Peptides against a protein of PDB entry 3ESW. Designs and how they scored, part 174

Target 1, 322 residues: chain A of PDB entry 3ESW
Amino acid sequence: NNIDFDSIAKMLLIKYKDFILSKFKKAAPVENIRFQNLVHTNQFAQGVLGQSQHLCTVYDNPSWHSIVLETLDLDLIYKNVDKEFAKDGHAEGENIYTDYLVKELLRYFKQDFFKWCNKPDCNHCGQNTSENMTPLGSQGPNGEESKFNCGTVEIYKCNRCGNITRFPRYNDPIKLLETRKGRCGEWCNLFTLILKSFGLDVRYVWNREDHVWCEYFSNFLNRWVHVDSCEQSFDQPYIYSINWNKKMSYCIAFGKDGVVDVSKRYILQNELPRDQIKEEDLKFLCQFITKRLRYSLNDDEIYQLACRDEQEQIELIRGKTQ

## One batch from the design tools (peptide; made by RFdiffusion4, then SolubleMPNN)

Design b2_p22_7_s3 (from b2_p22_7, 12 letters changed)
Fold by OpenDDE base, seed 4:
Structure b2_p22_7_s3 (fold): chain B 322 residues (1-322), chain A 22 residues (1-22)
Amino acid sequence: as target 1 above (322 residues)
Amino acid sequence: SINNLLKILEMKFKKLLEEELK
């Protein structure tokens, strides 16, 4: 009896798909109770949930995408992308073009568009006067600053002219298109929006130890790629733990399709105690939020994302970029 | 059920992967 291997394979695949899809069904009452209890009793879990409610959806704004694309020098960007793409002898239409685009966006953003702001320039003395600025502390936003999701305003006094300069820490990325300056928070916030505006799959990565960056899903590399706008870095997840010798405990990625603990990608050494939540509870939390984010997706989309998740988990376990 | 078996296999596979990578 010739074993119909093809029929068996198809049957197994169907059953496997059904099994995977079953994991993304509505949470059981027990899971809801566990989730509610976790976010009410664990501050870290509450923080992750709170961040997910914002970061997973805020960048999916078509109006913002239009504003971004209207603001950027697209002619320059694509000119440079095309130049580098052609230089490396790639054919048009290859998935690798998007990697070149992201690399150019990193270049453009850091070199041509956005500025790092340790201290602001004096509003009175003009450019290159930040050295004369003394921090006086922080205060709440004024009425104008409050329009742009400003939580904190850093106050500086000019040692030369004595005038006060305000550095509002805007969370509105559209305002950042105007101000074009900030620290890691502003950089990552606006750059995440920029990448999203090009239709890319992007996650915002939050590190508990006061850094933030992006991940981009490369269709060419078929994986999540580290992207840090501050560092003009592409696919260098090791820069924090190895190059900076940074100690870290948690890196959490927030995207439209899920929340993922990506700590294993970035914490290669100098791991700090992961004592904010039980590992099983963090896994549960991320999975639970991810399920909720996918509730509106069809079975095919869910399955494809689940396959992507599985590949990522394998990568994270292996500690090797595929 | 096949689903339970698949779950067990998934768990075992993950465990094996974790062990090989230590």
Scores: peptide ipSAE 0.013, ipTM 0.444, DockQ to the pose 0.055
Fold by OpenDDE base, seed 2:
Structure b2_p22_7_s3 (fold): chain B 322 residues (1-322), chain A 22 residues (1-22)
Amino acid sequence: as target 1 above (322 residues)
Amino acid sequence: SINNLLKILEMKFKKLLEEELK
């Protein structure tokens, strides 16, 4: 009896797909209870949930994408991408073009578009006066600042003229297109929106130890790629642990399709105690939120994303970029 | 962990099946 291997393979693929899809079905009552108990009893879990409610959806705004694309110098960007692609990209196929685009966006954003603001310039004395600024502390936003999702305003006094300068920490990325300045939070916030505006798969990575960056899913590399707008960095996840010698405990990636603990990608040395939540509970939490984010997707979309998730988990275990 | 091994096996199995269906 010639075993119809094709028929068996098809049957196994169907069963495998069904098995994978079964993992993304609506949560059982017991899982809902576990989730509710976890977020009510664990502050870190509550924080991750709160961030997911914002970061997983906020950047999927078509009106914001249009505003971004209208604001950027697209002619310059694509000219530079085309130039770099023409040098080396033809041999690697069309999928590498997006990697060149992300690299140019990193360059453009850091060099031409956005500025680091350790201290603001004095509103009275003008440009290049930040050296004269003394921090007085932080306060709540005024009525105008509150329109742009501002939670905190840093207050500075000019040592030269004595005037007060306000540095609002805006969370509205559209306002950041106007202000063109900030720290890692503002940089990552706006840059995440910029990448999303080009139709890219992007995650916002939150580090517990006061840093944030992006991940971009490269179709060319077939993996998530580290992207830090502050550092103009592409595919250098080691920067924090090795180059900065930064101590870290948690790195959590937030995207439209899921929440993932990516700590293994970035915490290569100097690991701080992971004592904020049990590892099993964190894994459960991320999976539970990910399931919820995928409830509206069809079976094929769920299956494709599940395959991508499995590939990422293998990568994170092996420590080798395939 | 055994769970990681299972994931690796699942992916390998998927790849094998995809190759056999070509």
Scores: peptide ipSAE 0.010, ipTM 0.482, DockQ to the pose 0.166
Fold by OpenDDE base, seed 3:
Structure b2_p22_7_s3 (fold): chain B 322 residues (1-322), chain A 22 residues (1-22)
Amino acid sequence: as target 1 above (322 residues)
Amino acid sequence: SINNLLKILEMKFKKLLEEELK
């Protein structure tokens, strides 16, 4: 009896796919109850849900992508990418090219495009006057500032001329294309949009200890890659824990296709207590939101993403960036 | 059910992966 091994293999693959897909079906009533109770009773869970409602979808705006691409010096960017790509005698294929693109975007953004703003310049005295600025505190946005999703405005007084300068903390990334300045929040916000505008798979990573960065899915490396626009950093997840000796408790990645606890990638030492939520509840929450984000996807897309998720989970457990 | 078997296999694989990484 010639066992048709090919037929058996195909059948097993179908059954496995069906099994994986079954996990992404509509949530059971018990899961919905658990989710509702969790987000209503746990403040951290409510925060993660609130962030997911914004960060998972806000950057998937074709109109914004067009504005970004019209604003950037694409000729310079691609010239530099092509130049660096040509230097690497081992660089073959389109998949490697995207890594060079992200590296150039990091360079371009930090060196040519955006500015770090610890203190604003005086609106009256002009450029390079931030040294003369004294913080007076923060207030709510005025009517004009409110048009650009501004939650807080930092107020500064010039020690030279006595005038007040406002530094609005804009959350509208299109406004940031105009202002071209900010701190980690503004940097990460606009840079996330920039990467998305090139059609890349990008996640926004929120750290509870007041930092934010990106992850890019490299088709060449076949994994999520750490990307920090502030640091011009590519694939250096260790910089916070090791180089900065930063203490951290939670790192949560937000993308269009899911919400993932990526703490294990970045918290290598100096771990703070993870006491904001039970680990089981956080895992459930991230899985539930991820499942909800995928409800409109077809079976093949769901299966491919599930395989990618499994690979990432294996990576995170192994602690090895491959 | 094949689904229960696949769940068991998945759990076993996860456990094996967790054990190899210890």
Scores: peptide ipSAE 0.008, ipTM 0.442, DockQ to the pose 0.059
Fold by OpenDDE base, seed 1:
Structure b2_p22_7_s3 (fold): chain B 322 residues (1-322), chain A 22 residues (1-22)
Amino acid sequence: as target 1 above (322 residues)
Amino acid sequence: SINNLLKILEMKFKKLLEEELK
């Protein structure tokens, strides 16, 4: 009996696809109950859910993308990308070109566009006066500041002139295109939007220990790549654990297509206790939110993303970038 | 039945991978 191995292989692939797709069907009642109980009883889970409701969708705004592209010096950016691409002489085409684009955007953002603001300059004394500023605390936004999704305003007094300077912590990334200053939160927020505006697959990574960064899905490398706008860093996930000797417990990535615990990519040493949630519950939570984010996708999109998820999980288990 | 088999195989492969790569 001539076993048609090709036919069997095709049948198995079809059945495998169907099996994978079945995992992304509408949640069963028992899963909904588990989810509801988890987010009502666990504060960390509630926090992850709250962040997902914002971070997974907020950057998918075509109007914002247009404003970003109108604001950036695209001629300079692409000139520099073309220059670096030509030096390396790669024939890999558009996929590797995108890696050069992200690297240039990191350079452009840090060197030409955005500023780090530890303390604001005095509004009265002018530029380079931040050294004279004393923090007085934080307060709520005024009526004008409230228009730009401002939760808190840091208040500073100038030691030289005695005047008060306000530093609003804006969460509106369009306002950040105007102010062009902030800390890691503002940097990551606007930079995430910038990357999204170029049509890239981007995730916002939240670290529990007070840092945030991005991940970019490189089609050339066929994996998620660490991107930190503050550090002008590309594909250096080790910088926090190794270079900074930072202690960390959780790193959660938020993207339009899913929420993923990426702690294993970044926590290489000095791991803090993961005591905020059971590991099984965190896995369930991330999978549940991811499933919801994919409800409107077609079967082929779901399958492709599921395959990508599996590859990422293999990478994270191996502790080796693929 | 085939979905159950695939599920079992998936679980077994994940376990094997975890054991080998840890």
Scores: peptide ipSAE 0.016, ipTM 0.443, DockQ to the pose 0.058

Design b2_p22_7_s4 (from b2_p22_7, 13 letters changed)
Fold by OpenDDE base, seed 4:
Structure b2_p22_7_s4 (fold): chain B 322 residues (1-322), chain A 22 residues (1-22)
Amino acid sequence: as target 1 above (322 residues)
Amino acid sequence: ENENLKKILLMKFEELLKKELE
């Protein structure tokens, strides 16, 4: 009996598709109970849920995308992208062009657009006066600052002129297009929006140990790619664990299509105890939130995303960037 | 679509094989 391998393969593919789609059906009552119990009893789970409610959707704002594209020097950006793309001898329109775009956006953002702010310059003394600034502490936003989703304002006194300078920690990325300064939070926030404004698949990665970065889904590389605007880094997930020797416990990626524990991509050594939640509960939580985020998608979209998820999980298990 | 799924199945099979061989 000639085993019709093609027929068997097709049957397996159909069954696999059905199986995958079945996972994304409406949650069973037992899963809802488990989810509710988890987020009510586990603070880390509640935190992940809270972040997902914001980070998974906030950057999907067409009005913001328009403002970003109007604010950036697109002529310069595309000029540089085209230059680098041509230099490598690639044909126009290849998926690799987007990788060049992201690399240029990293360059442009760090070198031309945004500034790292350890301490603000003195509002009175002008540029390059941050060395004269003494921190006085933090306070709540004033009425103007509150318009731009400001949680805290750092207060500094100039040692030279004695004037007070306020450094509001804005969470409104549109305000950051104006201020063009901040720390890792502001950098990642605005840069995530910038990438989204180019129609890219982007995730915001939260690290429990006080760092944040992005991931971009490269169609050329067919995987999620580490992107850190602060470091002008593309596809260097090892920089934290290896280069910085940073100790980390959790890295969670938040995107429009899901929440994923990406700790295995970034925590390569010096792993801190993962004691905030049971591993099975974290996995369940991320899957549950992801399922909710995909509820409105059609079967084909769900299937494609599920295939992407499986590829990512395999990558994360193997520790090999394929 | 079928090619991606084939790759995933192959990868999963390889993983299962590795686990069985360990």
Scores: peptide ipSAE 0.020, ipTM 0.519, DockQ to the pose 0.055
Fold by OpenDDE base, seed 3:
Parts: sequence; C-alpha cells; structure tokens
Structure b2_p22_7_s4 (fold): chain B 322 residues (1-322), chain A 22 residues (1-22)
Amino acid sequence: as target 1 above (322 residues)
Amino acid sequence: ENENLKKILLMKFEELLKKELE
C-alpha cells in the first residue's frame, strides 16, 4: 500500500489552515469579557491598548507618505542604494534591495536629515549654544504648539543672554519634518513614518525603560529586523542588553497587523522583573489586539500573517539571532 | 488501515499545532 505522502501533506496543510483561521474568527463573549476586565483592572494592559490604538494605525496615512517623500532627498537616497546594490546585491536577489534601502535611510536620517537634541540651542544666541542652556522644567503647550500634538514643552534658560527657549516635544511626525530635531521619541516617530512611506512593513517598538525603536520586516531575511534610527543600527537587537548593559523588562512592538511582545529579542541579560502584568494575560492581550487588527482581512491574508507570526515565535524561542 | 493512519496523523498534527501555537 503505497502511502501517498503528497496527499497526506496536502491534507495536513488544509487542516493547519483551517486551524489558523479558526483562531482569527470573531472573539467569543468570554474573550471579550476577559479583555475588558484586563484593561480595566491592569494599568499596563490599559497602556498597551492605548498605545495600540495610536501606533498601529497612525502611520498608515497616504497623505503623510506623500509629504515625507516630497521632503526627503530621494535622488541621493536611491543613488546610494543603487550603488550598494550594484556592488553586492545582484547575486543575492532583488529582495535584498530593500535591506540596502533601509540601511541607507538609517544613514541619511542620522547624518544628513535629523539632529539629536539633548538641549535646544538658544533662540536668541543661535546655533551651537546648547551648552549654555539650563533646564527650568516642563509646561503645557501654547496655542501654536498645541496644533502639532504637543503634550509637553521643555523650558530652558540661556546662561549667556538670560532668554527662555522652548523645546516642544511634538508627536506630530509632519512637524518633525520641519523641526528636524529631537530625542529617541521624535527620532523613532518620524523614522517609523519614513519607513512606512516607502511601503515597508514596520513596527514601532516601545521599551518600558525609556527607549523606542523600529522593526522592519525584511523579505530577504524573511524575519523582523531591528532598526534603530538613533544608533544607525540595522539588525543589532543586542545593543541595548549587551553593549549598553541596559536593564529592561518589556519591549512591545506595535504594527498595523499586530501587537507582539518582542522582549525576548532584546532582553538578553539584566532582565528587570516583569511584574506589571501576568505573562498569560500579556500574551492574551497582544493576541486579542492582533485579532482585532486583522478582522477586516481575508482568509489568505490572515493565513500569511499567522505563518509569519509563528516563524517569529519560533525565532524568539530558539534565540537564533546569536 | 490507511484511512485510520491518515486520521491519526491528522489528529496528532492538530494536537502538535495546538501545543505549538498556545
């Protein structure tokens, strides 16, 4: 009796697809109750939900993408990408071109486009005067600053001229295209939008211990790739735990298609207590939000994303990026 | 016997998938 292994494999694949699709059906009443209870009783869960409502959708704005592409020096960017691709990429296939694009965008953004702002320059004394600035604290935005989704304004006094300089912490990434300066928050916010503007699959990664970065899904590498615009870093998830010796508890990735706990990718040592939520509840929360984000997708899209999710989970368990 | 084997394999695969995806 010749076992038709091909037939069995096809049947297994069908059953697998059906199983995956069954998980992404509309949430049962019991799941909705669990979700509601969790977000009402757990502050961390409420925070993750709140972030997901913004970060998962805000960057999917075609009008913003157009403004970004009109603002960047695309000729320079593509010239550099084409140069590197022509040198090394042709043998590896066309999908590697996007990796070169992301690497060039990291270079361009840090070296040519955006500036780190620990302290602002004095508005009166001009450029390179930040050393003379003393922090006075923070206040709410004024009427003009409020137009650009500003939650707080840092206030500085110039030791030289005595004038006050305001450093508004804008959350509007379009305003950041004008200001061209900020800290990790502004860097990651605008850079996430930049990557999205090139049609890339991008997640915003929030770390509880006051850092933020991106992940890009590389079709060439067939995985999520660490991307930090502040560090001009591509595929170096270890830099925080190992190089910086940073202590961390949670890293949560927010994308249009899901919310994922990516802590295992970045927290390699010096793990802080994960005491903000039960692990099972965090897993449930991320899955529930992800399920909601995918409600409008067709079965094929759901299946493809689910396969990607499983591959990522396997990667995170196996620690293969070492 | 082949149908039973197929059923057993499918059931085991479903169980494995459930465990891996949980």
Scores: peptide ipSAE 0.025, ipTM 0.568, DockQ to the pose 0.082; fails the geometry check
Fold by OpenDDE base, seed 5:
Structure b2_p22_7_s4 (fold): chain B 322 residues (1-322), chain A 22 residues (1-22)
Amino acid sequence: as target 1 above (322 residues)
Amino acid sequence: ENENLKKILLMKFEELLKKELE
């Protein structure tokens, strides 16, 4: 029985297109009931929904994009991108230029623009005094800090001068353009906005085990690419499980066009129990939120995104980067 | 045998998806 796999694949593509176009039009009443019950009864589901309501849309702000582009040294960035593109880019085609841009943005952000802040410097003693800082705990924001979406403020005392230094954990990425310091949360938040400001398709990846990063869709590679601003890492999804030997349970990606469980891309070993939600319910939840995010899209846009979704699922099933 | 067939089918489907995304 010589199975014509090419013919079968073509038939599947046609059937898949029709199937997706039918599914993305309107949620069935039964799906709405299931969704409501899930988010009301499962804390993890409620958390994913809450994150999606923020992370899927917050970075799609044209005013913020303008502020970012006005703040960055675009001349330096494009000079460096052009330099790297001139070496190898012409052989690979114009689509590779965006990959060079993302790599330069990673370099620029880590080396020239943003700073890691484990402990703040003493406001009185000046730069490079973080070693003298003792944590006193955390408190709520003051009136000024509250203007910049600050949930918590870490309080430190200088062992040398005895003065108190406040380290507000700002969630406003525009404020982070001013402060230019933070931990993985601040890094990922601002860097996600930066990538969005260049018109890229970007997802914010939340890991349950206290780390965050992003992904961008490379038109050259035709897939989602791991990007970690803290690590200046491009296309290295293995760094957490393999290099860090990190134990993880869930990685969820949040973008304007969907919410996706990307755990299989990053959790290669040392998997923690996935006991927060049933796998079927998580799959349903992500699909349901994704469907809602795509309600305003036309059939061609829905089809294109569905092809990307399926390609990503194939990649994740195979356990091989394309 | 079933795993091999699945793999071949997925590869062919992936190739077609790539063409649709170009």
Scores: peptide ipSAE 0.019, ipTM 0.529, DockQ to the pose 0.547
Fold by OpenDDE base, seed 1:
Structure b2_p22_7_s4 (fold): chain B 322 residues (1-322), chain A 22 residues (1-22)
Amino acid sequence: as target 1 above (322 residues)
Amino acid sequence: ENENLKKILLMKFEELLKKELE
C-alpha cells in the first residue's frame, strides 16, 4: 500500500487551517464578558483599547494619502531610491526596492521635510530664536487650534521681546504637513501616515516610557522592521535599550490588522516592572482587539495574517532580530 | 515503522507549511 504522504500532509494542512480559523471566530459570550470586565477594571487595558480605536484605523484614509503624496517631493524621493538601488546591484526586485524606499523616506523626512521642536521660535523675533523662549505651561486649544485635533497648547514667553508664542500639539497629521514641526509624537504620527500613503503595511508603536515609533512589514526580510523617523533608523530595535540605556516596561504596536505586544523586540535590558496588567490579560486583550479588527476579512486573509502572527511570535521568543 | 512514518508525515507537513507561508 503506497502511502500517499503528500495527500496525508495536505489533509493535515487543511485541518490545521481550520483550527487556526476557528480561533478567529466571533468571540464567545464568556470572552466578551472577560473583555468588558478587563477594560472597565484595568486602566492600562482601557488605554490600550482607546489607542487601538484611533491608531488602528485613522491612517487608512485615501483622501489623506492623496494629500500626502501631493505634498512630498516624489521626484526627489524616487530619484534617490533608484540611485541607491542601482548602486547595490540587487536582483531581488520589488521587495528590496521597498526597503530602499523606506530608508529614503526616513532620510527625506528628517533632513528635508520635518523639524524637531523642543521650543518654538518667537513669533515676533523670527527664526532661530527658540533659545530665548521660556515655558509658561500648557493650556487648552483656542477655537482655531481645536479644529486640528489639538488637546494641548504649550505656552512660551520670549525673554527678548516679552511676547507670548503658542505651540499647539496638533494630532491632525494633515495639519502637521503644514506646520512641519514637532516632537516624537508629531514625527511618528505624520511619518506613519506617510508610510501608509505609499501602500505599506505599517504599525504605530507606543512605548509607555514616553516614546513612539513605527514598524514596517518588509516583504524582502519577511518580518516587521523597526522604523524610527526621529532617529532616521531602519531595523535597529536595540537603540533604545542598548544605545540609550532606556528603561522600558511596555511596547505595543497598533496596526489595521492587529494589536501586538512587541516589548520583547525592544526591551533587551533594564526592563521596568510590568505591573500595569497581568501578562495573561494583556495577551488576551491584544488577541481580542486583533480578532475584532479582522472580523470583515475572508478565511484566506485571516489565515495568512495568523501565519504571519505566528512567525512574529516565534521571532520574538527566539530573539532572531538580535 | 510507525516512528518513521510519523517523521515522514511531519517533514511533508512542514514543507507544505513553509510553501504556504512563503
Scores: peptide ipSAE 0.020, ipTM 0.515, DockQ to the pose 0.742

